# Ledger of designs, part 40: peptides against a protein of PDB entry 4KTY

Target 1, 266 residues: chain A of PDB entry 4KTY
Amino acid sequence: YVLNDIGVIFYGEVNDIKTRSWSYGQFEDGILDTCLYVMDRAQMDLSGRGNPIKVSRVGSAMVNAKDDEGVLVGSWDNIYAYGVPPSAWTGSVDILLEYRSSENPVRYGQCWVFAGVFNTFLRCLGIPARIVTNYFSAHDNDANLQMDIFLEEDGNVNSKLTKDSVWNYHCWNEAWMTRPDLPVGFGGWQAVDSTPQENSDGMYRCGPASVQAIKHGHVCFQFDAPFVFAEVNSDLIYITAKKDGTHVVENVDATHIGKLIVTKQI

## One batch from the design tools (peptide; aimed at target 1 F136 I149 Q197)

Design b2_p20_1_s1 (made by RFdiffusion4, then SolubleMPNN; from b2_p20_1, 8 letters changed)
Fold by OpenDDE base, seed 5:
Structure b2_p20_1_s1 (fold): chain B 266 residues (1-266), chain A 20 residues (1-20)
Amino acid sequence: as target 1 above (266 residues)
Amino acid sequence: MYKLDFNNLPTYDTEKQLIW
């Protein structure tokens, strides 16, 4: 998980799984320097740079451009006139080297690009890491651990009231580390995500969240466990918003979110 | 990647698989 410099990222649909090759290039010339530069830009103390918890959290913030002029600008509108379309990237090296040379955020990324670059960052710094793809990945924007789908009286979705969303797929990273800040047994794989989705204590970052904690419903453990839990296990709550302002729960669907989670085995 | 349309959610006869 540290030495492999080429990987495969899963994407597409749950019934039509696709793969994309990705060159991490963590040992290529200038990449380590760039990773150090990223931590410098984050103003990360030297004492923290040896702590994978701090490094992965800083990385999750800095791989995206939000808040701190980090590495990648996300775009999902299919308008990429001022940069490279996310689908055109084949690896992390060009992105990281462009960031290092220009000292400006690189355009553009989507989840697999963020995950690819973040994977390089982690592996370059000696943190075992992998990319995980979650099909039907929920985005809980109000931290209630459910997808609230508001319906009109005619049964159509009220897009104004419905703030939560579900991605057909989403890619994030898992990093291997000890978690002395958590109870025994919650080390190992930690979910970290550099795709800017939600604000976490003042910055667009996510994790590290203990995979074991998520699996066992321990959403109170730092960092961002509720959000990651919701991505993989939230229920769809269909709520009819009546004209009189009353809300009625019409249905609960526990089957759609987190339909399949895939990662490449070494 | 794209956000799903809740009006037209695809239904699959598959169980949740957590490969973690």
Scores: peptide ipSAE 0.327, ipTM 0.814, DockQ to the pose 0.900
OpenDDE base, seeds 1, 2, 3, 4: peptide ipSAE 0.315, 0.290, 0.324, 0.257; ipTM 0.807, 0.799, 0.811, 0.760

Design b2_p20_1_s2 (made by RFdiffusion4, then SolubleMPNN; from b2_p20_1, 9 letters changed)
Fold by OpenDDE base, seed 1:
Structure b2_p20_1_s2 (fold): chain B 266 residues (1-266), chain A 20 residues (1-20)
Amino acid sequence: as target 1 above (266 residues)
Amino acid sequence: QSVLDFNNLPTYDLEKQFIW
């Protein structure tokens, strides 16, 4: 989880799983310097750089460009005229070196690109890390642990009221570390995500969230456990918004979210 | 070299069709 510099990323549909190789290149020339530079740009105190909790949280923020001119600009609009299409990247090295040389955010990334670069960052700094793909991954915008899908009276989705969404797949990282800030038993794999999805205490970042805590429904444990829990275990709540302003729950689907979570075996 | 279609949907655009 540290020494492997080539990985596999899972993507596609749950019934048509696809794979792509990714070159992490955490040992390539200039990558360590770039990772240190990333922490410098974050103005991270030297005293905190030995703490994997702080490092992973800062990395989560800095791998995306939001808030702090971090590494990657995300784009999902299929307009990539001013950069590189996310699908064109084959590894982290070119992205990180471009960031270091230009000192400007690199365009463009999507979840697997963010996860790939973040994986390089973590491994480069000695933190065991892996990429995880979650199929039917929920994006809960209000941390209520539900996917609230509002419907018109005709049954069509009301996109104005519906703020939650579900990705066909989403990639994030898991980092291995102790969690002395949590109760005993909640160390080990921690979910961290550099894809800018939600604001966490003032900036777009996510984690570290204890995987064990998530599995056991301990959403009160820092950091961002409710959001990560929702990604893998939200109920879909179909709500008809009537013209009179009343809301009626039409259906609850507790099986749709988090249908499959995949990671590469060592 | 070959651009792969990763088909990461839906986008942040709420007007896009959700996958059910």
Scores: peptide ipSAE 0.039, ipTM 0.603, DockQ to the pose 0.054
OpenDDE base, seeds 2, 3, 4, 5: peptide ipSAE 0.018, 0.025, 0.027, 0.026; ipTM 0.558, 0.532, 0.535, 0.556

Design b2_p20_1_s3 (made by RFdiffusion4, then SolubleMPNN; from b2_p20_1, 8 letters changed)
Fold by OpenDDE base, seed 3:
Structure b2_p20_1_s3 (fold): chain B 266 residues (1-266), chain A 20 residues (1-20)
Amino acid sequence: as target 1 above (266 residues)
Amino acid sequence: QYVLDFNNLPTYDTEKQYIW
């Protein structure tokens, strides 16, 4: 999980799983320098650069451009006139080198691009990492561990009230590390996500969240365990918003989110 | 009682991520 410089990223639909090759290139010329530069831009203290918990959390923030002029600008509107379409990228090297050279965020990325670049960053710094794809990935915007879908009386989705959303698929990273800050048994794979989705203590970042903790419902463990838990295990709550302002729960679906989680084997 | 069938949600370019 450190030495492989070429990988496969899963995407598409749960019933039509697709794969794309991704060149991580963590050993290519200039990549280590760029990763160090990223940590410099984050003003990361030298004492923390040997701590995979801190490094992965900083990387989660810095691989996206939000808050800190990090590596990648996200775009999901299918209009990429001022940069490279996310689907055109085939690896991390060009993105990272462009960032280092221009010292400006690179346009554009989506989840697999963020995950690809973040994977390079982690592996380059000696942190075992892999990319994970979750199909029907929930985006909980209000941290209630459920997906609230508000419906009009006619059955249409009320887009004004419905703030939560679902990705057809979402890619993030898992990084291998010990977690001395958590109880025994919650080290190992940690979910980290550089796609800017939610604010975590003042900036767009996510993790490290213990995969073991999430699997066992320990959402109280830092960092961002509730959000990651919601991504893979949210209940869909269908709520009719009546004209009188009352809300009626019409249905609960506990099976729709996180239908499949896929990662490349060693 | 309305139940949204996510299996029949509109899909866009599968090579790009979209959010519902």
Scores: peptide ipSAE 0.029, ipTM 0.556, DockQ to the pose 0.069
OpenDDE base, seeds 1, 2, 4, 5: peptide ipSAE 0.022, 0.022, 0.026, 0.024; ipTM 0.504, 0.560, 0.599, 0.556; seeds 2, 4 fail the geometry check

Design b2_p20_1_s4 (made by RFdiffusion4, then SolubleMPNN; from b2_p20_1, 9 letters changed)
Fold by OpenDDE base, seed 4:
Structure b2_p20_1_s4 (fold): chain B 266 residues (1-266), chain A 20 residues (1-20)
Amino acid sequence: as target 1 above (266 residues)
Amino acid sequence: QHVLDFNNLPTYDLEKQYIW
């Protein structure tokens, strides 16, 4: 399963799930060299390159161009004039080879593109990995483990009062590894995300976060467990912002976020 | 910061009205 060089990525709406094929090509010519180059660009110590925790965390940072001139430039404004629209990509190989050749970030990616390239990176380096799609994926911007929705008195959404948002779907990766840095039982699948969503200790990166830890509410475990937890389990808090500056909680929905998490079946 | 794309791209809705 994890050695397959072709995969399926789920996207769309929870009630209208769609699939797209993705060619990982982790065994294609030049890909290993590129993955090594990525770690070189990250100035990753050789001693750390055998540690899947460090590799996945570095990969999370380097697959996106933020901070470190990594592989992919994200774009969410439908302006792709200076590159390739995210939807046009069908695999990781062209992206990685372009990065290696040009030594400049490749334009453009969104979550599934980041996840696809990151999956290639992980698998190429011998880390079992898969892509996961979360429907109604929360983006908790203030790390309160909630998804705040502010409303005007007339009921209209006020998007200026929070940077929190909910994606109809979001794709990230899970990487299989031991976690000797965590208590026993929290190895296995680790959530890692190369889509630049939040800053994690100075860089746009995410994970590895123990899936088991998240499932059991252990958000204190490194790395970025609170953020990943929020993506799949945050409560929607509907807050009316009154003209007098007061905030009133109108409703709490604990069922909206993370309605469905999908990955390709083994 | 993000633009809604109702096709293949991830989206979020900023235009909903909630009446209580």
Scores: peptide ipSAE 0.036, ipTM 0.615, DockQ to the pose 0.078
OpenDDE base, seeds 1, 2, 3, 5: peptide ipSAE 0.012, 0.022, 0.024, 0.026; ipTM 0.454, 0.548, 0.561, 0.539; seed 2 fails the geometry check

Design b2_p20_2 (made by RFdiffusion4)
Pose (drawn by RFdiffusion4):
Structure b2_p20_2 (pose): chain A 261 residues (1-241, 247-266), chain P 20 residues (1-20)
Amino acid sequence: YVLNDIGVIFYGEVNDIKTRSWSYGQFEDGILDTCLYVMDRAQMDLSGRGNPIKVSRVGSAMVNAKDDEGVLVGSWDNIYAYGVPPSAWTGSVDILLEYRSSENPVRYGQCWVFAGVFNTFLRCLGIPARIVTNYFSAHDNDANLQMDIFLEEDGNVNSKLTKDSVWNYHCWNEAWMTRPDLPVGFGGWQAVDSTPQENSDGMYRCGPASVQAIKHGHVCFQFDAPFVFAEVNSDLIYITAHVVENVDATHIGKLIVTKQI
Amino acid sequence: SAAEEAFWEAKADAIRKDHS
């Protein structure tokens, strides 16, 4: 989780797992300096850089280009003007070195690309890290920790009212650290996510959220545990437009995996 | 029933998208 500069990112379906190799390249010439440049650009106060909670949270904001001209721009537009399609990248090095050289956000990326770059950032600085993949990953748009699916009278999905969504898969990172800001028992792996989905305190960032706190539903502990809980375990609520028609308690988060040791 | 289950599965798939 620190010294391995290559890895595997899982994707596809639960019974049709696909793998994508990834070169983290945290030891390549120019990468460590690039990680320091990322924190400088985020205007991160130097006095907080010894705190992995802060470093990881800044990283979750700065790896994406929204709000702060950070590292990577997301796109699903099937055109990818003036850049590289997200599927073309095979590692983090070219992205990070291009960012340092051009001093401009790099185009383009999707969840595994954000996760790969963020993983490089964490391991390069010495924060143990890994990439996790969540199949059937929920995106909660109204912060009620459930998927609200609105149905028309005919029983079909009302696409105007329905805002929440589900991804075939989503990838984020876990960073290893104590959580002196939380009661004892909530350190270890912290979910951190640099793919923009929902604002957290006015910026696109997510975490660190204690995985242990998410497991027992103690999502009151900072940061962004409710959103992460919703990604892995929200119920589907079918609502006829308002009458609750049905609840699917098993659809979300069918499987979560990471590369074996 | 099987038809009812399939109905709810199609509704789940309606909101589903490619990866994030």

Design b2_p20_2_s1 (made by RFdiffusion4, then SolubleMPNN; from b2_p20_2, 13 letters changed)
Fold by OpenDDE base, seed 2:
Structure b2_p20_2_s1 (fold): chain B 266 residues (1-266), chain A 20 residues (1-20)
Amino acid sequence: as target 1 above (266 residues)
Amino acid sequence: SAEEEKKRQEIANSILKGSA
């Protein structure tokens, strides 16, 4: 986990799984210095830099440019006119060195780019980390642990009411740490995500969320466990909005979300 | 029914967003 400088990231579709190589480069010149610079830009107290809970949470905020002029600007518009297309990146080194040199957010990233850079950040700081790919990954917008699909009476989607969405695939990170802030047994792998999806207590960040807590339905444990739970285990709820303003649940699909979760063990 | 399943798949596809 910490020693591997080259990895594989899974992407594509659940029925057409693809892989891309990613160079983490955590041992390359200037990369550790850049990771320290990222924590300096976050104004992180020195006492917190030895705590993997605080470091991973700050990293999840700072790898994206939102709120704090962090490392990467996300874009999904297929234009990318003022930077590098997300698909052109092959590793973390060029991104981190550009950020350190320019002192400005680097354009552009998508989920695997965020996950790749965040994986380098965690590994540089001695935190065992891996990338996880979830196929049919839910994006719950209102933290209700379900995917609400609002339908008109004619059966078409009401796009104004439907705020939730599903990624064909999404990549995030798992970081290994103890959780003395949680009950015994909820240490180990923690989900952390630097792709800017939802606001968590005032910032676009996610985690660390205990993978064991989520697997056992303990969504009340800090941080962001409801959101991560929804990504992998939400039901699709088909709701017809009636003309009288009432909502009727027409169908529930418990099989659509989280069809496959893939991670490389090495 | 097969028609209901097709309609559900069409709806599910309408909320699907893609990464590059």
Scores: peptide ipSAE 0.344, ipTM 0.867, DockQ to the pose 0.736
OpenDDE base, seeds 1, 3, 4, 5: peptide ipSAE 0.022, 0.090, 0.027, 0.329; ipTM 0.634, 0.691, 0.684, 0.856

Design b2_p20_2_s2 (made by RFdiffusion4, then SolubleMPNN; from b2_p20_2, 11 letters changed)
Fold by OpenDDE base, seed 3:
Structure b2_p20_2_s2 (fold): chain B 266 residues (1-266), chain A 20 residues (1-20)
Amino acid sequence: as target 1 above (266 residues)
Amino acid sequence: SAAEEQRRQNIANSIRKGSA
């Protein structure tokens, strides 16, 4: 995982799975320097730089521009006039080198761009990492482990009340590390996500969350396990907002979220 | 392209398609 400088990222729809190549370029000139620069910008102590738990958590914060003028600015509005459209990127190298040169966030990214750059960051620093794609990926906004979908009486979504959302697909990273801070058996792959979705203890970051813990329904372990769990296994709760202001649960769908999770087998 | 972009799902429409 660390040695591969070119990868494949899955995207598209669950019924039309697509792949794209991505050049990680972790061995290219200036990339290691840029990764160190990223940690410098994060004001990460030298003692922490040898800890993959700390490094991956800092990386999840710094690969996005929010809070700390990190690497990438996200955009999902199909208006990319002040930068590069997310789809135009073919790898991490140009993004990281631009960031290092300009010392300003690079525009623009979506989930696979964030995941690609983050994968480079992790691999560059010797952390085995891979990209995973989740189709029908939930974004739980209120940390209740479910997707609350509020409907008007006509069946349309009440956008004012509905804060939770679902991505057609979402890419994040898994990083391999021991977790001495967790019970035995919860090391190995850890979910980490640099796409800015939710605030985690003051910053837009996510993970590392034990994949094994999540698979076994344990969401009580650091970091951000409830959020990651919800991404892959939240129920959709359809709630009708009545004209009188009352809310009625009309349906629960436990099958919609996390229909397919894929990663490249290397 | 639109096919490449990450998008928020229209859940209401998804329900209608699934019920049909």
Scores: peptide ipSAE 0.324, ipTM 0.761, DockQ to the pose 0.070
OpenDDE base, seeds 1, 2, 4, 5: peptide ipSAE 0.258, 0.020, 0.138, 0.137; ipTM 0.835, 0.616, 0.793, 0.786; seeds 1, 2 fail the geometry check

Design b2_p20_2_s3 (made by RFdiffusion4, then SolubleMPNN; from b2_p20_2, 13 letters changed)
Fold by OpenDDE base, seed 1:
Structure b2_p20_2_s3 (fold): chain B 266 residues (1-266), chain A 20 residues (1-20)
Amino acid sequence: as target 1 above (266 residues)
Amino acid sequence: SAEEKKKNEEIANSILRGSS
């Protein structure tokens, strides 16, 4: 059980690391009730609510509004006309209380907001949790464990030829739990992500993925290990798209993705 | 905002140029 209700989230660039304070507020009035309400909205069976594997996976789905009218609507268009800009939030409490009161998704979040709210949810329910920031975080959209970068014949990037992308930074959570469903040694920190990035077995969620398994190159274990692996360890594949429709691999960079992964020690 | 994450061609270009 993590008792710290104020945290630090890392963001910015790998060569210009920045920090922001975030109030988790897991002990504030109404927050526990809201976390229980979130599980109720997920229609989570009471028998599953004591299982951190199930709870973290449900939380991953429910902190985002997709599929299930969860807590936060993501937006990255820099307009935010129908809500609060992601950068205006300073903690989880206002978001969770608004969700509980309105019973509608709260606008708007980006990765650190999702991670902040998810961290509150996990801690509130007695799951040790921390926020992780990955600089040069890959989003592998085609599940090939590589980040495809397409180039025109002139060497310019063509972003229209792939859905793969790289974030300058991305935040997600690690939750501490045993994994009796995995081989011995793959318990401990589990990556979970509530930012809606990819569909996982029918809904936008991610994890829990064993950090130890991923570190040792084991991506065959539930849940979503290939996706998390790709976020931190994708090779950049530079592909020239020829006018004749052929693709030629020009270069491979195995060092750029996941260049720095930062988390506060708890 | 400097706080918002970037997911665009500039990131890919910065990698190609070695500027990041």
Scores: peptide ipSAE 0.158, ipTM 0.793, DockQ to the pose 0.092
OpenDDE base, seeds 2, 3, 4, 5: peptide ipSAE 0.128, 0.113, 0.155, 0.126; ipTM 0.777, 0.759, 0.787, 0.769

Design b2_p20_2_s4 (made by RFdiffusion4, then SolubleMPNN; from b2_p20_2, 12 letters changed)
Fold by OpenDDE base, seed 2:
Structure b2_p20_2_s4 (fold): chain B 266 residues (1-266), chain A 20 residues (1-20)
Amino acid sequence: as target 1 above (266 residues)
Amino acid sequence: SAAEQQKLENIRNSILKGAS
């Protein structure tokens, strides 16, 4: 994982899976120095730079521009004025070198771009990492571990009340590390995500969340396990908002979210 | 029913967002 400088990222639809090549370029000139610069910009203590838990968490914050003038500005408006469209990027090198040169956030990224750059960052720092694609990936906005779809009495979606959403696909990273801060058995792959989705204790960051903990329903384990759990395992809850203010659950779908989770094996 | 399934699909599509 650390040694592979070219990868494949899965995207598209669950019934029309697509792949794109991505050059991580962790061995290219200036890339390691840029990763160190990223940690400098984060004002990360030297003592923490050898801890993959802290490094991956800082990386999840710094690969996005929110809060801290990090690497990438996310945009989903399909215009992308004043920058490069997310689809135009083919690897991490140009993005990271531009960030280092300009010392300003690079425009623009979406999930696979964030994941690609974050993968380079992790691998540069000696952390085994891979990109994971989740089809029908839930975005839980209120941390209740379910997708709440609010309906009017006429059956139409109440967009004001419905804050949760579902990505057709979403990419994040898994990083390999021990977790001495967790019970035995919850080391190994940890989910980390640099795409700015939700605020985690004051910053747009996500993880590391133990994949084993998530699989066994241990959402109380740091960091951001509830959010990651929801991304892959949320039920769709169809709720009718009655005129009298009551909520009635009309339907529950436990099969829609997390239809397929794909990662490249080396 | 097919009609009910289509209704649910339409609802799901309304909350679906995507990368391009």
Scores: peptide ipSAE 0.456, ipTM 0.902, DockQ to the pose 0.687
OpenDDE base, seeds 1, 3, 4, 5: peptide ipSAE 0.398, 0.447, 0.396, 0.437; ipTM 0.879, 0.898, 0.880, 0.896

Design b2_p20_3 (made by RFdiffusion4)
Pose (drawn by RFdiffusion4):
Structure b2_p20_3 (pose): chain A 261 residues (1-241, 247-266), chain P 20 residues (1-20)
Amino acid sequence: YVLNDIGVIFYGEVNDIKTRSWSYGQFEDGILDTCLYVMDRAQMDLSGRGNPIKVSRVGSAMVNAKDDEGVLVGSWDNIYAYGVPPSAWTGSVDILLEYRSSENPVRYGQCWVFAGVFNTFLRCLGIPARIVTNYFSAHDNDANLQMDIFLEEDGNVNSKLTKDSVWNYHCWNEAWMTRPDLPVGFGGWQAVDSTPQENSDGMYRCGPASVQAIKHGHVCFQFDAPFVFAEVNSDLIYITAHVVENVDATHIGKLIVTKQI
Amino acid sequence: VEEHKLNLQDIRNDYLASLS
């Protein structure tokens, strides 16, 4: 989780698992300096840089280009003007070195690309880290921790009213640290996510959220535990437009995996 | 298979089929 500079990112389907190799490259010339440059550009106060909670949260904001001209721009537009399609990248090095050199956000990325770059950032600084993949990952748009699926009278999905969504898969990172800001028992792995989905306190960032706190549903503990809980375990609520028609308690988060040791 | 949003209508149809 610190010294391995290559890894595997899982994707595809639960019974059709695909792998994508990834070069983290945290030891390559120029990368460590690039990680410091990322925190400088985030205008992160130096006095907080010994705190992995802060470093990881800043990283979750700065790895994406929204709000702060950070590292990577997301796209699903099937065109990818003036850049590289997200699927073309095979590691983090070219992205990070291009960012340091050009001093401009790099185009383009999707969830595994954000996760790969963020993983490089964490391991390079010495924060143990890994990439996790969540199959059938929920995206909660109204912060009620459930998927609200609105149905027309005919029983079909009303695409105008329905805003929540589900991904075939989504990847984020876990960072290892104590949580002196939380009661004892909630350290260890913290979910951190640099892929923009929802604002957290006015910026696209997510975490650190204690995985242990998410497991027992104690999502009151900072940061962004309710959103992460919703990604892995929200119920699907079918609502006819308002009457609750049905509830699917098993669709979301069918499997979560990471590379074996 | 690249990351994409799943079709909610298809999810619904598969869910109702599983109850039948």

Design b2_p20_3_s1 (made by RFdiffusion4, then SolubleMPNN; from b2_p20_3, 12 letters changed)
Fold by OpenDDE base, seed 1:
Structure b2_p20_3_s1 (fold): chain B 266 residues (1-266), chain A 20 residues (1-20)
Amino acid sequence: as target 1 above (266 residues)
Amino acid sequence: MPQHELDLQKILDEFKASLK
């Protein structure tokens, strides 16, 4: 999880799983220096740079450009006129070296690009890390652990009122570390995500969230466990918004979110 | 393949079909 510099990222659809090669390049010239530069730009205290909890949380913030002029600018509108299309990247090295050279955010990334660069960052700093792909990945925007899908009175989806969304697939990272800040048993793999999705205590970042804690339904522990839980296990709640402003739950679907979670053991 | 948001109406239709 630290020594392999080439990996495979899963993407596509749940019924048509695809793979792409990604070069992490954590041993390439200038990459470690760039990772240190990223932490410098974050103004990270030197005393915290040896703590994987702090490092992974800072990394989740800094791999995206939001808030802090971090590494990557995301784009999902299929307009990439002022940079490189996300699909054109084949590894982390060019992205990180461009960031170090220009000292400006690099355009553009989507989830697997963020995850790829973040994986390099973690591995460079000695943190075992892997990429996880979740098919039918929920994006809960109000932290209520469910997907609220609003319906018109005719039963069709009201896209204007519906703020929550579902990705066909989403990639994030898992980092291996002890969690002395959590109860015993909640160390090991921690979910961390650098794709800018939700604000976490003032910054677009996510994790580390204990995979074991989430697996057992414990979402009260830091960091961002409710959001990660919702990505993989939220129910679809179909709500009719009445003209009088009242809401009626019409249906609940517990079968669509998190249909498949895939990771390659490297 | 780019990452994209799913059509929720399609998901709803499939769900309704599964209830029959």
Scores: peptide ipSAE 0.574, ipTM 0.930, DockQ to the pose 0.901
OpenDDE base, seeds 2, 3, 4, 5: peptide ipSAE 0.565, 0.557, 0.559, 0.572; ipTM 0.928, 0.926, 0.925, 0.928

Design b2_p20_3_s2 (made by RFdiffusion4, then SolubleMPNN; from b2_p20_3, 12 letters changed)
Fold by OpenDDE base, seed 1:
Structure b2_p20_3_s2 (fold): chain B 266 residues (1-266), chain A 20 residues (1-20)
Amino acid sequence: as target 1 above (266 residues)
Amino acid sequence: MPQHKLDLQKILDEFKKSLE
C-alpha cells in the first residue's frame, strides 16, 4: 500500500467493469518535495504533519483546487479547452510537477484523477492508501442519508427539484490509520475523498471517515461519515411534489446505490 | 470512460419494471 508506484483503477459501469493503469510515482524526483509544498500551501502546522488524521484531511482539501488553490481543477462538461482532458493523464507525476512548477491549479481532473493524485500524496507521506471505486455512487447534497428523487404528478422525474444525483461510478481513497479520536475498533481503513463534492466545515473536503463505523451504521463520528455512508448505502426515495407544496413518498428503492464497491490491493 | 451522472428517469423506469 506504500511501496507500489503503479496501480490499477476500476471504472466504467457495474455491468461493464473496466480497468486503467495509473502511475503513482511516489518515488520520482520532486514528488516528495511537491507533497511537502502542498502542505506548505495549506499552511499546515508542523506539529500536525505527523498526524495521519490531519494530513489526510488536509490532503483531501488540497488535492482539489477549490477554496485554497489546490492541485486539480475538476471538470465534467466535456469541455477542456484550457487544459488537459482528464482521460489524457496516465499518472500523478506530471500533475504534481506541473503544480509545483506553475504554482497554479492544474486542469483538469475527474474522480480517478483526484484519487490517483491523492493516493500518491498519501503514500509519499508514508500513509498506506488505496483507491476504491463505487458503482452507482450517490451524491447526497442535504445530508439526510437519502437520495431524494422528486417526481412530477405524472410520475416522471422532476429534474429541476431533484438536487441529489448518482454517479455511474466514483473513485475515492481509503487510508490506513489509528483513530484515537474515535471509540475503540474504528481505526483501520478510513475513507477520504479529494474530489470536490460537498462542503465540510467550510471547505471542499471529505474524511477521514471510519469504514468500520460506517459499516456498523455509526455515522455520528468525524469526519463526514454521513456523506460517505450515503454514497454507498442511501435509499432512493421517490417523492411526488404536489402543487399544494405537500410531499408524498411514492416508492423506496434500497437496491440501486452502492451495487458494487471494488478495491484492489496494489 | 468519463465519470457522469446517471439518468434518474431510466433508473425509475427500471425500478417500476422490477415491481411488475
Scores: peptide ipSAE 0.602, ipTM 0.936, DockQ to the pose 0.905
OpenDDE base, seeds 2, 3, 4, 5: peptide ipSAE 0.600, 0.587, 0.591, 0.601; ipTM 0.936, 0.933, 0.932, 0.935

